# Peptides against a protein of PDB entry 7RZF: the designs that were tried, part 162

Target 1, 358 residues: chain A of PDB entry 7RZF
Amino acid sequence: PFQEEHLKQLYKIVPIKDIRNLYVTFPIPDLQKYYKSNPGHYLGHLIGHEGPGSLLSELKSKGWVNTLVGGQKEGARGFMFFIINVDLTEEGLLHVEDIILHMFQYIQKLRAEGPQEWVFQECKDLNAVAFRFKDKERPRGYTSKIAGILHYYPLEEVLTAEYLLEEFRPDLIEMVLDKLRPENVRVAIVSKSFEGKTDRTEEWYGTQYKQEAIPDEVIKKWQNADLNGKFKLPTKNEFIPTNFEILPLEKEATPYPALIKDTAMSKLWFKQDDKFFLPKACLNFEFFSPFAYVDPLHCNMAYLYLELLKDSLNEYAYAAELAGLSYDLQNTIYGMYLSVKGYNDKQPILLKKIIEKM
Target 2, 358 residues: chain A of PDB entry 7RZF as posed
Amino acid sequence: PFQEEHLKQLYKIVPIKDIRNLYVTFPIPDLQKYYKSNPGHYLGHLIGHEGPGSLLSELKSKGWVNTLVGGQKEGARGFMFFIINVDLTEEGLLHVEDIILHMFQYIQKLRAEGPQEWVFQELKDLNAVAFRFKDKERPRGYTSKIAGILHYYPLEEVLTAEYLLEEFRPDLIEMVLDKLRPENVRVAIVSKSFEGKTDRTEEWYGTQYKQEAIPDEVIKKWQNADLNGKFKLPTKNEFIPTNFEILPLEKEATPYPALIKDTAMSKLWFKQDDKFFLPKANLNFEFFSPFAYVDPLHSNMAYLYLELLKDSLNEYAYAAELAGLSYDLQNTIYGMYLSVKGYNDKQPILLKKIIEKM

## One batch from the design tools (peptide; made by RFdiffusion4, then SolubleMPNN)

Design b2_p18_6_s1 (from b2_p18_6, 11 letters changed)
Fold by OpenDDE base, seed 4:
Structure b2_p18_6_s1 (fold): chain B 358 residues (1-358), chain A 18 residues (1-18)
Amino acid sequence: as target 1 above (358 residues)
Amino acid sequence: SKLEESQKRENFLKEFKK
């Protein structure tokens, strides 16, 4: 168990690679026995969320952070860590204290809102989707993971334990959230800017670092983190698939796309999957406009239009990605290209959102 | 991607646990 002397510590670490990272780490109880509720995953989902009102959204808007990962990590026997890791910009490296303040503001928002069963249900549904298609999409990573998991779970549950959420335990969520406090924090900053400013060397890899106590005034600042009105819980993810029905192969199915609609304004090609038999579809749209690239002005307008469209759709990008949906928008010399890919069930919803923004 | 990034980041943190 970490003694009090190991808490409220700042580590300045020199990387080999030119990277800038911040690790905010909290010792937490061993949650392995609670794998059916997985409160650490619940919190990691919210803290690591990338949608509007998320921690990452705010930190990106300030130009301080590029990416954020939140979640539990195995510790030594009897405890775990909850870690918030961010990729820092050069500017973000100068604002680490404020970044961490925002982390605690978001955590405070989670305390104020309390555990949400609908969020748990979304995590459950997402994990169920991931589990259902795990073997079908990427078999290579499965065997190496099983060997590691066998040490932690009964053989019968090894395959499912990581994915099957069964019990909503708001008490455990609150328990973990109560450990995410400034008095329980360990901070590591990784940057080449610390080169020549370190006084210690790690024994295993020779990593140079400096250890410092976080000033009490800084801890107090984080303890007094207020509710930031910019932070909001995610909206319900409307893109999570629930129907995985695969339609039977049509008798007239061709090995190549068939023209199924031919009008003056549109042509529609369709090919049914005859190989993978997944509840997935690829929708590709090519828009033709004689005015799209007629002159430099029109080219620029078409470019700006797509940039604005992409920006307007960014609010859905993360939720779609989590649900196994993606979209792409590109300028073409003849107009625009739109692609929607992933699970077919909620593709119409995403497509509608795109069209409404067009 | 997020899981792979998490694993890469996890390997880095294993170095700090010792």
Scores: peptide ipSAE 0.018, ipTM 0.553, DockQ to the pose 0.034; fails the geometry check
Fold by OpenDDE base, seed 3:
Structure b2_p18_6_s1 (fold): chain B 358 residues (1-358), chain A 18 residues (1-18)
Amino acid sequence: as target 1 above (358 residues)
Amino acid sequence: SKLEESQKRENFLKEFKK
C-alpha cells in the first residue's frame, strides 16, 4: 500500500512517441474477492462513459481531451489502482489542473446520486451478452488463462467469473468511490514538452521524468470540487439486446440477396444468414438524390448535412456501441449511404433514432 | 471507455506501480 509520501505526487514524463496523456490514479483495496459485484467495473462504466453528461463529453466540449478511459487495474499484492486516463489536446496540456477538477466534480456527482441498481443491471446485462457471444479462445491461450484464474476463483466459476455479475453491492461501490479523493491521488502527465525539464530517469526503460509534490492549494481546490450541473448520470441504454432468437433458414433462401420489394421509389434486397447463425443483421441503405452532386454547392451542402447528422447522433453512438450496435453514414456520388450493424433485436430503435434526426 | 479495452496503453502505467 502506498504511504502518504507516495500520494499527492505529480510525475512529468517524457514519452518516446509523440503522445500527450494524463493518468490520474488512485490506490484502492484489492477487489478480487468482490468479483461477483465488481464495484470497480461499475465505476469504470460511469467514469468512462461517453454519452451526454459524461466526464468525457464535458472535457471534449472544452477542447481539452480526445479520449477517456476509466477503470480498475491490478496493482501489487494487496492493492489495485483505479485509473482515469485521458488523451490530451495541446490545449488540454495547459489545463491539467482544471481537467482533474472536472474529474473530481464528476466523482462528487456520483457520490451525490449514490449507487444505482439499474446501472448495475445494465453492466450485468452487457457482460452477459459479451459472455454469451465470446469467441472460443485457442486452447493454449485458454488453458493459460484458466490456470491464472484458478488462483482467484472457484473452479466452478472460472469460466463465468470475469463476466457474470451477480450481486449489487452499493456499500462496495461507495467504498471504492471513497478512495477516489484528491488526498489519495497520483498524477502522471506524459508529454514531449517535458523534454529537457526532467531530473530523473526510470531504471527499467530509461524513461525521463520529473517528480514533484502537488501543491496543497491545488489539492484543496480538488477537495472543494462542487457539483457541476453539466454532469449527469447516463440515461438507460435502450440498445441492449434481450432477444437472441435465430429464425430458421427459409427453404427458398438464396445464396445471394434476393429482391423482396420493388417499388417506384425503393428496392429491397434480403439475404438470410446461412453461415454464422448469429442474432445479428446488417442493414444497408443507399439513398439516391439527383441533387447530391449536381454542383459544388450541393456537394458541400450534402457533406455538411451528414456531418451535422453525425453530430446529432453522437449521443446514441456510444450507447449503441456498448450494446453491440454500430452505424455508418457516408456521402456517395449519388446521395448518401447508411449502414446499421450488430444485434438485430434493437436495430429498429437505433434506426428510428437515425431517421428522427434526418 | 473502460480501461480493459485500452490495455495497449499499459506500458506507461508500470511506472506507477513503484
Scores: peptide ipSAE 0.114, ipTM 0.681, DockQ to the pose 0.034
Fold by OpenDDE base, seed 1:
Structure b2_p18_6_s1 (fold): chain B 358 residues (1-358), chain A 18 residues (1-18)
Amino acid sequence: as target 1 above (358 residues)
Amino acid sequence: SKLEESQKRENFLKEFKK
């Protein structure tokens, strides 16, 4: 376990590549024995969420952060780490203290709301989907991963243990949240801007860095993180598939798309999957307008329309992605193209959301 | 890959964990 002397430290690291990253790290107990409840995954799901009211949404809105990853990572013997990692903009590099303040505000929001069983259930359902449809990993990678997992799980559970959430343990979620405090923080900032300002060299890679104590005033500022009204728990993910039924092959199934509807306003082609036998579908729509690209003004209007449409759909994009759904919108010389792909069960819901925004 | 660079960075961060 890190002694108090190793906590509240700031590391300024010089990268080889021109990258800007922030790592906010918390030592946590070894949670391996709690794999059935996986409280670190629960917290990583929420802290790493990208939807409205998320930590990332706020940090992006300020232009400080591009991407955010949150979760538990294996540590040394007897402990783990919870890490929040962000990709910093140039402006974000100047606001690291405020970024971390927002992290603690979000964590404080999680404490105030308390553990949510419905969020756990969503994590469970998402993991079940991922497990059920886990592509056969390349055999070599799979065997090495299994060998590592065998040290932690009973042989009977090795194949499922990584994905099986079985027990909602609010006590363990709270326990981990109690470790996500400013007094337990280690901060690393990675930027070329620290070149020539370092006093230490890492032994293994020769990476130059500087270690500094985080001022008590800054720690206190983070400890006094209030509730920020911009932070909200995510809404329920309506796109998580629950029906995985594979329809039988039709007797008249064609190897190529067949025209099944032909009207003055629309043509519809259909091809049933005869190869993969997955509960997935691809819906592709081409919209034709004689006005879409008739002149530069119409072209620009069509472009702006799709940009606005994409922006309006951002609220669903992350939830859809988590649920194994994706959509694509593109301008074409004849109008626009829409594609919806992934699990077929909730595709109609996503399609409806898209149409409602159009 | 972004993943390999992430892993190298993770290994670097693991040293700061010693």
Scores: peptide ipSAE 0.013, ipTM 0.515, DockQ to the pose 0.030; fails the geometry check
Fold by OpenDDE base, seed 2:
Structure b2_p18_6_s1 (fold): chain B 358 residues (1-358), chain A 18 residues (1-18)
Amino acid sequence: as target 1 above (358 residues)
Amino acid sequence: SKLEESQKRENFLKEFKK
């Protein structure tokens, strides 16, 4: 267990590579026994969310952070860490205190909203999808992994324990949230800007660092983090597949796309998958407009239109990605191109969302 | 969140296991 002397510490670390990272770390109890509920995964999903109203969305809007990862990490025996890691911009490096304030504001929002069973269900469903379609690891690697997992899980559950959520435990979520407090924080800032400003060297790798106590005033500032109205829980992910049925190969299936619709306004080609046999599809749309490339003005307008369209669809991008869906929009000399790829079940929903924004 | 990028960053966090 970390003693109080190890808490509320700031580490300034000089990297070998030109990177700027912030690690906000909280010691938490060993949650391994709670693998069926996995409260750390629940919190990591929300804190690491990239949709509208997320922590990352706000930090990106300020130009301080590029990427964010949140989750639990194994520690030594008897404890784990919950870590929020961000890639800092040059500007973000100057605003670390404010970035961490926003982290605590988001955590406070999670406390205020309380544990959400629907969020747990989404995590469960996403993990189930991931498990179902996980590629078979190489036997040697798989055996080694299983051997490692056997230290933590009953033999009967080893194959599924990492993926299957079974129990919604709001009490455990709240317990972990209660550990995510400023008084329990360990902060590490990784930047070359600390070169020549360090006074310690790490024993194992020779990493140069400086350790400082976080001022009590800063801790108090974080403790008094208010609710920031910009932070919101994510909306329900509509794109999570539930139907994984693979249709039988048609007897007349052609090795090339067949024209199945031919009208004055549209042509449709279709090819059934004869190779992968996955519940996935690729939808490709080419839109033709006589005005798209008629002159430079129209070209610029078409470009601007597509950029605006892409921007308007960003709210769905992360949710789609989590659900194993992707889309692409491109300008063409004749108009525009749209591609939708991934699990076929919810592709119509994504396509509808795209069309509604057009 | 690319879980894989988190693993590469994990080596830096070994220092925090002390």
Scores: peptide ipSAE 0.019, ipTM 0.558, DockQ to the pose 0.032

Design b2_p18_6_s2 (from b2_p18_6, 13 letters changed)
Fold by OpenDDE base, seed 3:
Structure b2_p18_6_s2 (fold): chain B 358 residues (1-358), chain A 18 residues (1-18)
Amino acid sequence: as target 1 above (358 residues)
Amino acid sequence: SELEKAQERENFLKKLKK
């Protein structure tokens, strides 16, 4: 375990590549034995969430961060790390202290709300979907992976242990949250801006870095992180599929899309899947308007409309993605194009939300 | 997915016929 001298440290690291990254790392206990509850996954799901009221949404709104990943990582013997990693903008590189403050504000929000069983259930359901539709791994790679996992899991559970959650353990979630404190933090900033400002070299890769203690005043600021009213728990993900039924192939199934509806205002083509046999569908809509490209004004209005529509749908984008749904909206010379893809079960819900915003 | 790519190609071909 890290001693106190290894905590509250800042590392300024010079990368080879032109990247700007922040790593906020917390030593945590070894959670391997708690794989059935996986409290680190629960926290990673929330901290790494990209929906409205998320940590990432707020940091993006400030122009400081592009991407965020939260989760547990294996450490040395007897401990793990919880890591929050962000891709920094140039502006974000100047606001690292404030970014980390927002991280602690979000963590404080999680403490205040407490563990949510419905969030655990969503994680469980998402993992079950991922497991069910996991591509067949190559035998050699799979065998090597399984051999490694056998050291940690019962033989009967080895195939499922990485995916299937079974036990809601709020006590373990709280235990991990209790480790996500400023007094337990290690910060690494990766940027070429530190070139010529380092005093140490890492032995294995020759990475140049500077190590410094985080000032006590900064630690205290993070310890006193108040609740930020912009942070909210996610809403329930309505897009998680529960029905995976595959309909039998129709006798009249054509190898190409058949026209199944023809009206004055609409045509509908349908093709049943005859190859993949997945509970997925692709819905494609082409909208025609004689005004879409009649002049530059109308063209610009159509463009602006679609941008506004996309912005209005952004609240659903991440939840849909997590659930294996996607949508695409494009301007065309004739109007607009909409595509909805993924698991068919909840596509009507996503489509309805799109139409309600149109 | 390959399904999605196949459908995208099909949609592209439909656009060319208009």
Scores: peptide ipSAE 0.007, ipTM 0.428, DockQ to the pose 0.030
Fold by OpenDDE base, seed 1:
Structure b2_p18_6_s2 (fold): chain B 358 residues (1-358), chain A 18 residues (1-18)
Amino acid sequence: as target 1 above (358 residues)
Amino acid sequence: SELEKAQERENFLKKLKK
């Protein structure tokens, strides 16, 4: 276990590559025995969330952070780490203290709301989807992961242990949240801006760094993190598939798209999948307008329209991605192209959201 | 997935802790 002397430390690290990263690390108990409830995954899902009211959304809005990841990591024997990692902008590098304040404000929001069983169920459902289709999508990566898991799980559970959430344990979620405090923090900032300002060299890779104690005043500032009204729990992900039925191949199925609807205003082609046999679909829409490319003004207006449409759909983009759905919107010389791809079950919901914003 | 991004960053963090 880290002694108190190893807590509240700031590491300034010089990278080889031109990268700017912040790592906020908390020592946590070994959670391996709690794999059925996986409280670290629950917290990682929320802290790492990219939707409206998320930590990342706020930090992006300020121009300080590009990407955020939160989650548990294996430590040494008898403990783990919870890590929040962000990719910093140049401006964000100047606001690290405030970024960390926002992290603690979000964590405080999670404490105030308490553990949510519906969020656990959502994580469970997402993991079940990932497990069910893992072998079908990426068979090569599965065998190497199993070998590592065999050290921690009974053979009978090895195949499922990483994915099967079975037990909602709010007590364990709260226990981990209680470890995500300023008094337990280790901060690492990775930036070339620390070149020539380091006094230590890491023994294994020769990485240059400086270690400093975080001032008590800064720790107190983080301890007094208030509730920020911009932070909200995510809404339920309406895009998570529940129906995985694969329809039988029709006798009249053609190896090419067949025209199934022909009207003055629309043509519809359909091809049943005869190769992959996945509960997935690709919906492609081409919209034609004589005005889309008639002159530079109309072209620019069509471009602006799609940019605004994309911005208006950002609230759904992350939830759709998590659920294995994607969409694409493009300008064409004839008008607009829309594609919706992924699990077929909830595609109509996503398509409806897109149409409602159009 | 956030899990894959987390794993990639975890691998990066493993390189920083070695």
Scores: peptide ipSAE 0.010, ipTM 0.455, DockQ to the pose 0.037
Fold by OpenDDE base, seed 2:
Structure b2_p18_6_s2 (fold): chain B 358 residues (1-358), chain A 18 residues (1-18)
Amino acid sequence: as target 1 above (358 residues)
Amino acid sequence: SELEKAQERENFLKKLKK
């Protein structure tokens, strides 16, 4: 276990690559025995969320962070780490204390809201999708992986234990959340800006770093993190597929798209998948407007319209991505192109959201 | 991919843990 002397430490690390990263690390208990509830995954899902009211959304709005990852990582025997990692902008590098304050504000929001069973169910459903459609691992790699996993899981569960959530354990979520406190923090900042300002060298790779104690005043500021009204729990993900039925190949299935609808306003082509046999579809729409490219003004207006549309749809982008859906919008010389791809089950919902914003 | 970046970050963190 980390002794108190290893907590509340700041590491300034010089990278070989030109990267700016912040790692906020918390020692946590070994959660391996709780694989059926996976409280660390629950917290990682929320802390790492990218939707409206998320930690990342706020940090991006300030121009301090580009990307955020939250989750548990293996440690030594008897403990793990929960790590929040962000890619820092140049400006963000100057605001590390404030970034971490926002992290603790978000964590405080999670404490205030308490564990949500619907969020657990969402994680369960997402993991079930991932399990069902996991790529066939190469046999040699798979065997080696299984052999490693056998140390942690019963033989009967080895194939599924990494994916299948079975038990909602709010007590364990709270237990892990209670470890995510300023008094338990280890901070690492990775930046070339620390070159020539380090006093230690790591033995294995020769990485230069400086270790400093985080001032008690800073710890106290983080401990007194208030509720920031900008932070909200995510909304339910409407795009998670539940129907994975693959329709049988039609006898008259053509190797090319067939025209199945022809009207004055629309033509529709359809091709059934004859190769992959996945519950996925690609919807492609071409919209024609005589005004889209008639002159430079209309062209610019069409461009601006599409950018505004994309911005208005940004609230769905992350939820769609998590659910294995994607959309693309492009200007064309004739108008607009829309593509919706991924699991077919919830594509109509995403399409409806897009059309409602148009 | 963001996943590759996450894996690269994970590999970097694994290097920092060593």
Scores: peptide ipSAE 0.007, ipTM 0.423, DockQ to the pose 0.037
Fold by OpenDDE base, seed 4:
Structure b2_p18_6_s2 (fold): chain B 358 residues (1-358), chain A 18 residues (1-18)
Amino acid sequence: as target 1 above (358 residues)
Amino acid sequence: SELEKAQERENFLKKLKK
């Protein structure tokens, strides 16, 4: 276990690559025995969420952070780490203290709301989807990972232990949240801006760094993190597939798209999957307008329209991505193109959301 | 993917721990 002297430390690290990263690390108990409930994954899902009211959404809106990842990581024997990692902008590098304050405000929001069983259920469902289709999409990465996991899990559970959530344990979620405190923090900032300002060299890779104690005033500021009204729990992810039924191949199935609807206003082509047999679909829509590219003004209006449409759909982008759905919107010389791809079950929901914003 | 980014970050953090 880290002694108190190892806590509340700031590391300024010089990278080889031109990167700017912040790592906010908390020592936590070993959660391996709790793999069936995986409280660290629950917290990682929320802290790492990218939807409206998320930590990332706020930090991104300020122009301080590009990406955020939250989750548990293996430590030494008998403990783990919970890590919040962000990619910093140049401006964000100047606001690290405030970024971390926002992290603690979000954590405080999680404490105030308490553990949510529906969030656990979403994590369970997402993991079940990931597990079910892992072997079908990319087999090569699976075998090397299994060998590492065999050291941690019974052989019978190795295949499922990483994915199967079985037990909602609000007590364990609260226990981990209680470890995510300023008094238990280790901060690392990675930036080339620290070049020539370091006094230590790491023994293994020769990484140059400086270690400093975080001032007590800063720790106190983080300890007094209030509820920020901009932070909200995510809404339920409507896009998580629950039906994975594969329809039988039609007798008249063609190896190419067949025209199944031909009207004055629309043509529809359909091709059934005859190769992969996945509960996935690709919906492609091409919209034709004689006015879309008639002149520069109309071209610009069409462009602006699509940009506004994309912006209005950003609230769904992350939830769709998590659920294995994606959409694409593009201007074409004849109008616009829309694509919806992924699991077929909730595609109609996403499509409806898109149409409602159109 | 978030998973690939997490793995890259994990690999980076593994390098920082060694």
Scores: peptide ipSAE 0.008, ipTM 0.449, DockQ to the pose 0.036; fails the geometry check

